# Peptides against a protein of PDB entry 4N78, part 197

Target 1, 186 residues: chain A of PDB entry 4N78
Amino acid sequence: HFQVICRLLGYQGIAVVMEELLKVVKSLLQGTILQYVKTLMEVMPKICRLPRHEYGSPGILEFFHHQLKDIVEYAELKTVCFQNLREVGNAILFCLLIEQSLSLEEVCDLLHAAPFQNILPRVHVKEGERLDAKMKRLESKYAPLHLVPLIERLGTPQQIAIAREGDLLTKERLCCGLSMFEVILT
Target 2, 155 residues: chain B of PDB entry 4N78
Amino acid sequence: MAELQMLLEEEIPGGRRALFDSYTNLERVADYCENNYIQSADKQRALEETKAYTTQSLASVAYLINTLANNVLQMLDIQASQLRRMESSINHISQTVDIHKEKVARREIGILTTNKNTSRTHKIIAPANLERPVRYIRKPIDYTILDDIGHGVKW

## One batch from the design tools (peptide; made by RFdiffusion4, then SolubleMPNN)

Design b2_p21_7_s3 (from b2_p21_7, 7 letters changed)
Fold by OpenDDE base, seed 3:
Structure b2_p21_7_s3 (fold): chain B 186 residues (1-186), chain C 155 residues (1-155), chain A 21 residues (1-21)
Amino acid sequence: as target 1 above (186 residues)
Amino acid sequence: as target 2 above (155 residues)
Amino acid sequence: MSLKFLEMMKELAEEALEAAA
């Protein structure tokens, strides 16, 4: 589903969606969530010491649950604050999944375009084979597929200009070194 | 352009006129041949003359049709070439626009990106808090402080 | 996403080849 979304939205659509999600997240965090957090901090037990290990993990959990029971059962916290936190979480997850899907699509595009752009994969050399000879053979094999040199030789100046721009746009993708998720977390 | 204009304005119309005139002439020749055959005492000679005129007329018409057809084909080829050039130009403009749109889109999404940094494994240092058992004293939590937050009812 | 620009380059190459033939 996320792959389809990435294909449909493109860079422009993804950017718009991400920006809107960031606005929503910011609004939720700085608004309702912040207010609840401040209030909760005021009502939090001043002294909450770690129980002895003799109580075991379940006992320790029960201790903390008991201390916070009234807070957790607070109706507005459950209905409003936790809902907002879920929305924030969903937004973050959405952004993460979109970025991952986009990266996969971009990598696929790069791989498909590579033979036409004189980008050759590193070939595994078997024992006794020369890497240079194998690479030269590959270069010779794919040389007719190199689009930009072909257009530069046979095309008009306008075609050459468009081809170069297209080549650059094909080579440069976000997956080459950029991350959106880090921005979302900031 | 000059060639196309000549074809459209002179050669093709001229060829059409010539063909029309040929039709009129063929009718006249046919009438002549018929009358000549009827009136001639030497039917064999009249027949041979008719054959000669028929052959000549057919050859002339064939020539006119062929010439006209070739001119029309040439005209169409020139027009097709012009259309292809126009299409190419429009396509190049469209491609340029697409490239521009893509660059804009990439700038927009680029604002939402940062360079991938290698995650430094930061060791979480646990604070050395001495776990001293403190007696659990139940203190009631006062939630009245939360009454002013959200959709809560003031009691 | 789309190999739109690769296809664009292919089309340009084809056009150039046709013009050279």
Scores: peptide ipSAE 0.425, ipTM 0.803, DockQ to the pose 0.840
Fold by OpenDDE base, seed 1:
Structure b2_p21_7_s3 (fold): chain B 186 residues (1-186), chain C 155 residues (1-155), chain A 21 residues (1-21)
Amino acid sequence: as target 1 above (186 residues)
Amino acid sequence: as target 2 above (155 residues)
Amino acid sequence: MSLKFLEMMKELAEEALEAAA
């Protein structure tokens, strides 16, 4: 599902969605959640000491229930605050999953484009074979697939310019060194 | 463009007119041949003359049709080529726009990104003190130390 | 959108080849 969303939205759509989600999260955090946290801090017992172990587990539980009675009975906390926290959590998770899906798509694109861009995988050389010879053979094998050199040789200046831009856009992807999720967490 | 214009304005209309004139001329030739045959005492000669005129007329018409057809084909080829060039130009514009849109999109999403902290691979600080491989001198386990503990039957 | 630009380059290459032929 997230892969389809990434394909449908593209970079621009993803950016817009992420920005809007960030706004929503910010609004929730600075608004309702902050207010509830402040309220909770006010009603929190200033001193909550651990009762003596001699009271046993039931007694200790009753003690904490009594101390936190106002918090537990705060109906708005259960309904509104927790819901807002859930929304924030969902937004964060959504962003994470979108980024992961996007990264996977980008990697796939890079892999598909690689043969056409003179990007060759490192071949495992068995003991005794010259790495250089294998790489040269691979380069020779895939040389006819290199699009930019072909266009540079046969194409018009306009075609060459477009091809170079396209090549650059194909090579440069976010997954190569950028993270969106880290920005969301900051 | 000049060639296409010449074809459209001069060659093709000219060819059509020539063909029409040829049609009119063919009728005249036919009338002449008919009259000549009727009036001629030597019908064989008149027939041969008719054959000659017919052959000439057919050749002329064939030439005119062929020329006109070739000009029309050439016109169509030029137009097809022009359409292809136009299509190519439109495509290049579209591609340029797409590239631009993509760049904008990438900038927008880029604002929402930060560099992945390449976790500094903790330089496995090779412990500076390569503990000299203590040559495990396999001290032969002197099993004689256990000789005093065992109830060995002194034979 | 993922391979759009690769496809674009392929199309350009084809166009260039056709023009050279």
Scores: peptide ipSAE 0.429, ipTM 0.805, DockQ to the pose 0.803; fails the geometry check
Fold by OpenDDE base, seed 2:
Structure b2_p21_7_s3 (fold): chain B 186 residues (1-186), chain C 155 residues (1-155), chain A 21 residues (1-21)
Amino acid sequence: as target 1 above (186 residues)
Amino acid sequence: as target 2 above (155 residues)
Amino acid sequence: MSLKFLEMMKELAEEALEAAA
């Protein structure tokens, strides 16, 4: 699903969705969640000491239940606050999954474009073979596929300009050095 | 442009008119040949004359058709070339627009990104002396050690 | 009538060509 969303929305659509999601998260955090946190802080026991282990697990549980009774009985906490926290959590997860999906798509694009952009994988060298010689052979083999040089040789000035710009856009991807998720956490 | 216009406005219409005129002329020739054959005392001569006129007429029509056909083909070729040029122009515009849109989109999403802190994972230089993994020998927990710890009723 | 005559002449010519062959 996330892959499909990424393909459908593209960079622009993803940006819009992310911006709106950030607004929602901000609203939830600064609004309802903050209010509930403040309320919880007010009702929180000022002194919560660990009971002696001698009371056993049941006694300790009862102790904490008693101390937190007001919090546990706060019905809105479960229905509203926790729901908002879930929404925030879902938003974070959504952002993460979108970024991951986008990264995968970008990597695929880069891989598909690589032969046409003179980006060659490191070849496996058997014992006794020179890596440089193999790489040169590989470069020579794929040289005719280099799109920009080909267009520069055969194309019109306008085509050359478009090809160069297209090549640049193809090479530059977010996955190469940028993260959206880190911004969201920030 | 001038060539296409000439073909459309002069050559092709002219060729069509010529064919029409040729039709009328052929009718006259046919009538003449028929009458000549009927009235002539020398039927063989009349027939030969008719053959000559027929051949000439067919040749002329063939020429007219060929000329017209060539002009039409030329017209179509010119039009096809024009369409190809237009297509190319449209494609270039489209590509330019797409590139622009992509740049805008990238700027927008770029605002929502930060540089991946590729923390140079310091090559964890494996300490030269790989401390032999001390084989964790799970010593059975001797719980008897706890027998003296607690208020358990010493039976 | 003229077209028929031409057709006839064509046929005659074709026949003559076939006979000469």
Scores: peptide ipSAE 0.023, ipTM 0.702, DockQ to the pose 0.008
Fold by OpenDDE base, seed 5:
Structure b2_p21_7_s3 (fold): chain B 186 residues (1-186), chain C 155 residues (1-155), chain A 21 residues (1-21)
Amino acid sequence: as target 1 above (186 residues)
Amino acid sequence: as target 2 above (155 residues)
Amino acid sequence: MSLKFLEMMKELAEEALEAAA
């Protein structure tokens, strides 16, 4: 699903969605969630000492339950605050999954384009074969597929200019060094 | 361009006029042949003359039609070539627009991204000059991530 | 995402080849 979404939205669509999600998240965090957190801080016990271990786990739990009774019984915490937190979480996850899907798509695109752009993968050399010889063979094999040199040789200046721009856009993708998710977490 | 103009303005209209004129001439020839046959004492000779005129007239018309047809075909070929060139030009413009749109889109999404290698410590000094296209640092893409998706060329 | 720019380059190459031919 996310892969399809990425394909449909493209860079522009993804950017718009991400921006809107960030706005929503910001609104939730600075608004409702912040208010609830402030309220919770006000009702938080000022002094909460660790009970004696002698009370055992049940006793300790009961102690904390008693100390936090007002918080636990705060119905709006479960219904509103947690829902908002879930929404924030979902938004973050959505962003992560979109980025991952986008990255995969970009990598695939780069791989598909590579033979046409004189980008050759490093070939695993079997024992006894020279890496250089294999690479030269590959280069020779794919040389006719290099589009930009072909167009530079046979094309008009306008075609060459467009081809170079296209080549650059094909080579440069977000997955090469950029992360959206890190921005969202900040 | 000059050739197309000559075809459109002179050769084809001229050919059409010639063909029309040939029609009127054919009628005259027909009338002549009919009258000649009626008035001639030698019907066989008159018939032979009619045959000769008919053959000549048909040949002339055929020639005119052929010439006109060839000129029309040539005109169409030239026009087709011009249309192809125009199409190419339009396509190049469209491509340029697409490239521009893509660049804009990439800038838009780019502002929502940060460099993956940002070590925690270094304050991302906002490069002063916003104008330089963020050169994507070509990190070698680890293509191993795709090893499981494609027909793994088991090297 | 679409390899539209790769396709674009291919089309340009084809056009250039046709013109040379």
Scores: peptide ipSAE 0.430, ipTM 0.800, DockQ to the pose 0.785

Design b2_p21_7_s4 (from b2_p21_7, 8 letters changed)
Fold by OpenDDE base, seed 4:
Formats: sequence, C-alpha cells, structure tokens
Structure b2_p21_7_s4 (fold): chain B 186 residues (1-186), chain C 155 residues (1-155), chain A 21 residues (1-21)
Amino acid sequence: as target 1 above (186 residues)
Amino acid sequence: as target 2 above (155 residues)
Amino acid sequence: MALRFLQMMQELAREALEAAA
C-alpha cells in the first residue's frame, strides 16, 4: 500500500502530506498532550521511594497501584490523551514507512537507469582475470546504451538540453544522501 | 510552406476543375461520336474514330486522376510532416514543463530533508590473515525437514 | 516516478536516431 501511495503522490504529494502530518503532530503535542502532561505532573507523588524487595512482586505492584491511583482513575487520560498519543505514533510510523517505500522505489529506479547512464557495477574478478580488462569489456558492452552521449551526437540543442536535465534528475535521488525521517524526529 | 500553398490553392483545385471540364468534354465527344456514327455512310470508319476518341478520352481522364491523386498524396505528406514537427515541439515543451515541475517538487521535499550522517564505517581492519572466502556452496534446501510440521498429507 | 525521465531520454534518443537516418 505504501508503495502505491508513493507512486501516486510523487515527491510533491509526499511533501504536502508530510508537512500536514507535521502540523498535526505539532498541534497534538503542544496542545492536548502538553496539557495532560502538566496535569499529570501536578498529581504525581512528590516522593515515590522504591519499596523493599522483601514485599515481593505483588506487594510492590500494590504499592505503585496505590501511589498512582489518582492517575489511573483519571478517565480522560485513557480516552483522550492515549488516543492523541496513538495518533502521533501513527503519524510517525506513516512517515517512516513512506520514506522507506520511497527509498526502495528510488533505488529500483537508479538500478534500472544505471546501464543507460554509464553507471556500472563493480564486477567480481575471478583470480586469473585482470580487473581492468573486464571493466573495459563491460564498458564496451554497455556503451551503445548511453543515452546522453547518443543524443549529444545526433540530437538538436533542445533535445540535448532536455536530455541532460533528465539525466541529472534520474541520477539525483533522495536516497543518495537525504533523510526525511530525521527531520521529523527533531 | 509555399509548396503546400500551391497545392492547396492552385494545383488541387485546378485538377478538380480539369476533371469537371473533362466530364463536359467527354459528353460532347460522346454526342459527336453517336451522331457521326448515325450519319456516316462508312460505319466502320466511324467506329474506328469512336474507338480512337474513346481511347484518348480514357487516357486523358486517367492522367488527370493520377495527377490529382499524386498532388493530394503530396499534400498529405507535407501536412503529416508538419504535424509531426508540431507534435515534437509540443512534446518538448511538455517535457520542459515536467522537468520544471519535478524540480519544484524536489525543492519542496528537500526542505523536509537533512543530510544522512554517513557514520564513517569503522575501517574494518581486514584481519591480517585473509581467510580464503569460503566458497558459498548452495546446499539444496531439504524441504523434507518440514514434512513433520503441519497438516500436510503424507503421500 | 523517475523512470519517466529515463523514458523521456529514450524517446529523445529514438527521435534523434530517426532524424539522422
């Protein structure tokens, strides 16, 4: 589903969605969540010492349950605050999954375009073969597929200009060095 | 452009007019041949003359039709070429617009990005003894190991 | 998405080849 969304929205659509999600997250964090956090801080016990281990797990649990009784009984916390936190979490996950899907698509595009752009993978050389000779053979093999040089040789100035720009756009992708998710987390 | 204009304004209309005139002339020739045959004492001669006129008329019409057809074909070829050029131009404009839109989109999404901190891959200190790459021997996956797991029908 | 630009370049190359032939 996320792959389809990425394909449908494109860079522009993804940017718009991400911006709107960031606004929503910001609104939730600075609004409702902040208010609940402040309220919770006010009702939190000032001193909560760790009970002695001698009381066992059940006794320790009961102790904390008693200390946090007011918080647990706060109905609005469960219904509203947790819902908002889930929404924030979902938004973050959505952004992560979109970025991952986009990166996969970009990598696939780069791989598909590589033979046409004189981008050759490093070939494994068997113990007896010269790396240079093998690379030259590969270059020669794929040379006819190089589109930009072909257009530069046979095309009009306008075609050449468009081809060069297209080539650049094909080579430069976000996955090469940019991250959106890091920005979202800051 | 001059050639196309000449075809559209002069050659093709002229050819059509010529065919129309030919029709009128053919009718006159037919009338003449009929009358000549009726009035002539030498029917054989009159028949031969009619054959000659018929052959000439058919040849003339065939020539006119062929000429007109060729002119129309030429006109269509020129127009097709013009359309192809126009299509190419429109496509190039469209491509330019698409490139521009893509650049704008990339700028917009770029604002939402930061540089990936490429953690300097710790120099994997190659162990001094280059262990010979263990030849990956693809062991065929023995699926029989799974025969005892699940509701599979033991055949 | 970006494959469209590759396709565009391929089309341009085709057009250039046809014009040269």
Scores: peptide ipSAE 0.345, ipTM 0.798, DockQ to the pose 0.768
Fold by OpenDDE base, seed 3:
Structure b2_p21_7_s4 (fold): chain B 186 residues (1-186), chain C 155 residues (1-155), chain A 21 residues (1-21)
Amino acid sequence: as target 1 above (186 residues)
Amino acid sequence: as target 2 above (155 residues)
Amino acid sequence: MALRFLQMMQELAREALEAAA
């Protein structure tokens, strides 16, 4: 699903969606969540010592339930605050998954374009074979597929210009060194 | 452009007219041959003349048709070439626009990106009051105490 | 999406070849 979304929206659409999500998250965090957090801080017990281990897990749980009784009984926390937190969480997850999907798509695109851009993978050399010879053979094999040199040789100036720009856009992708998720977290 | 214009305005219309005229002429020739054959005492000679005229007429018509056809083909080729050039131009414009749109899109999404290598180590501000580590004496947790709590299958 | 530009380049190459041809 996220791959399809990435394909449909493209960079522009993804950017718009991400920006809007960030706005929503910001609004939720600075608004309702902040207010609830402040309220919770006020009702939070000032001193909460760890109960003795002798009370066992149930006793410890009861102790904390008692200490947090006011928080647990705060009905709005369950209905409103948790919902808002869920929304924030969903937004974050959405962003993460979009980025991952986009990265995969970009990598695939790069791999598909590589033979046409004189980007050759390092060939595994079996024992006894010269890497240089294999690479040279590979280069020779794919040389006719190099689009930009071909266009530069045979094309019009306009075609060459467009081809170069296209080549650059094909080579440069976000996955080469950029992360969106880190920005979302900040 | 001049060649196309000549083809459209002069050569093709001229060829069509010539072909039409040839039709009229062929009819006249046919009438002549028929009458000549009927009136001639030497039927063999009249027949040979008819054959000659027929051959000549066919050759003439064939020539006219061939010339016209070639001119039409040439016209179509020129027009096709022009259309291809126009298409190419439009495509190049479209491509340029697409490139521009992509650049804009990349700038927009780029604003939402950061370099992966910049680990902003958020300084975890350690709370000022380091509570003295209470010596955690690890007592083995007896999990049997939990046996009575929950819907666990009492075996 | 990047494949679109690859396709574009391929088309340009085709055009160039046809013109040379």
Scores: peptide ipSAE 0.364, ipTM 0.799, DockQ to the pose 0.814
Fold by OpenDDE base, seed 5:
Structure b2_p21_7_s4 (fold): chain B 186 residues (1-186), chain C 155 residues (1-155), chain A 21 residues (1-21)
Amino acid sequence: as target 1 above (186 residues)
Amino acid sequence: as target 2 above (155 residues)
Amino acid sequence: MALRFLQMMQELAREALEAAA
């Protein structure tokens, strides 16, 4: 599903969606969640001492339950605050999954384009074969597929310009060094 | 362009007119041959003359038709070539527009990106100064990223 | 629309080849 979404939206669509999600998240965090957090801070026990370990886990739990009774009984916390937190979480997850899907798509595109752009993978050299010889063979094999040099040789200036721009756009992708998810987490 | 114009304005219309004129001339020749045959004492000679005129007339018409046809074909070829060039030009414009749109889209999404932190250390992510132009780092395609893709779970 | 620009480049290459031919 996320791959399809990425394909349908493209860079622009993804950007728009993420911007809107960020706005929503910001609104939730600075609005409702902040208000609930402030309220919770006000009702938080000022003095909460560690109970004696002799009370055991159940006793300690009961102690904290008693101390936090007002917070636990705050019905709106469960219904509204947790829902908002879920929405924030979902937004974050959505962004993560979109980025992952986009990265996969980009990597696939890069791999598909590589033979046409004189980008050759490092070939695993079997024992006894010279890496250089194998790479030269590969270069020779794919040399006819290099589009930009071909167009530069045979094309019009306009075609060359368009081809160079296309080549650049094909080579430069977000997955090469940019992260969207990290921005969302800040 | 001059050749196409000549074909459209002079050669093809001229050829058509010539065919019409030939029709009129053929009618005259036919009338002449008929009258000549009727009036001639030597019917065999008159017939041979008629055959000769008929052959000549047919040859002339065939020539006119062939010339006209070739001119029309040439016209169509030139027009087809012009259309192809126009199509190519439109395509290049379209491609330029697409490139521009893509650049805009990439700028938009780029605003929402930050450089991948390669540092293993949980460094306190300093607030990303919004001002650093998100430069596409031309990193060579690291194909190692795919090393984990498709290898079956080594149990 | 995966590899749109690659396809574009391929088309340009085709056009260039056809023009040279």
Scores: peptide ipSAE 0.360, ipTM 0.791, DockQ to the pose 0.788; fails the geometry check
Fold by OpenDDE base, seed 2:
Structure b2_p21_7_s4 (fold): chain B 186 residues (1-186), chain C 155 residues (1-155), chain A 21 residues (1-21)
Amino acid sequence: as target 1 above (186 residues)
Amino acid sequence: as target 2 above (155 residues)
Amino acid sequence: MALRFLQMMQELAREALEAAA
């Protein structure tokens, strides 16, 4: 699903969705959640000491249940506050999954474009073979596939310009050095 | 452009007129041949003349048709070439627009991104000596080690 | 035969004209 969303929305659509999600998250955090946190802080026991281990697990549980009774019985905490926290959590997860999906798509695009952009994989060198010689052979093999040099040789000035720009856009992807998720976490 | 215009305005219409004129002339030739055959005392000669006129007429019409056909084909080729050029131009414009849109989109999403702190993960220099995977010997967890940690009953 | 041939040529010319129109 996330892959499909990424494909359908593209960079622009993803940006819009992310911006809106950030607004929603901000609204939830600064509004409802903050209010509930303040309320919870007010009703929180001022002194909550660890009971003695002698009370056993049931006694300790009852102790904390008693101390937190007002919080546990606060119905709106479960229905509203926790729901809002779930929404925030879902938003975070959504952003993470979108970024991951987008990264996969971008990597795929980069891999598909690589032979045409003179981006060659590192060749496995067997013992006794020179890496440089193998790489040179590989370069020679794929040289005819290099799109930009080919167009520069055969194309019109307009085509050359478009090809160069297209090449640049193809090479420059978010997955190469940018993270959206880190922005969301800040 | 001049060649196409000449084909459209002069050569093709001219060829059509020539064929039409040829049609009219063929009718006259046919009438002449028929009358000549009927009136001629030497029917063999009249027949040979008719054959000659027929051959000449065939050659003439064939030439006219061929010329017209070639002109039409040439016209179509020129038009096809023009269409291809137009298509190319449209494609270039489209590509330019797409590139622009992509740049805008990238700027927008870029605002929502930060540089990946590629912590220079120290080249995990594979330790020269691959430590032989120490066979995980499951030592039973001695829980007594935890007896001194925490608020548990110190025996 | 020759007259029929001439008539055929007229028809061909006519068809060519129609095709060129």
Scores: peptide ipSAE 0.021, ipTM 0.726, DockQ to the pose 0.011

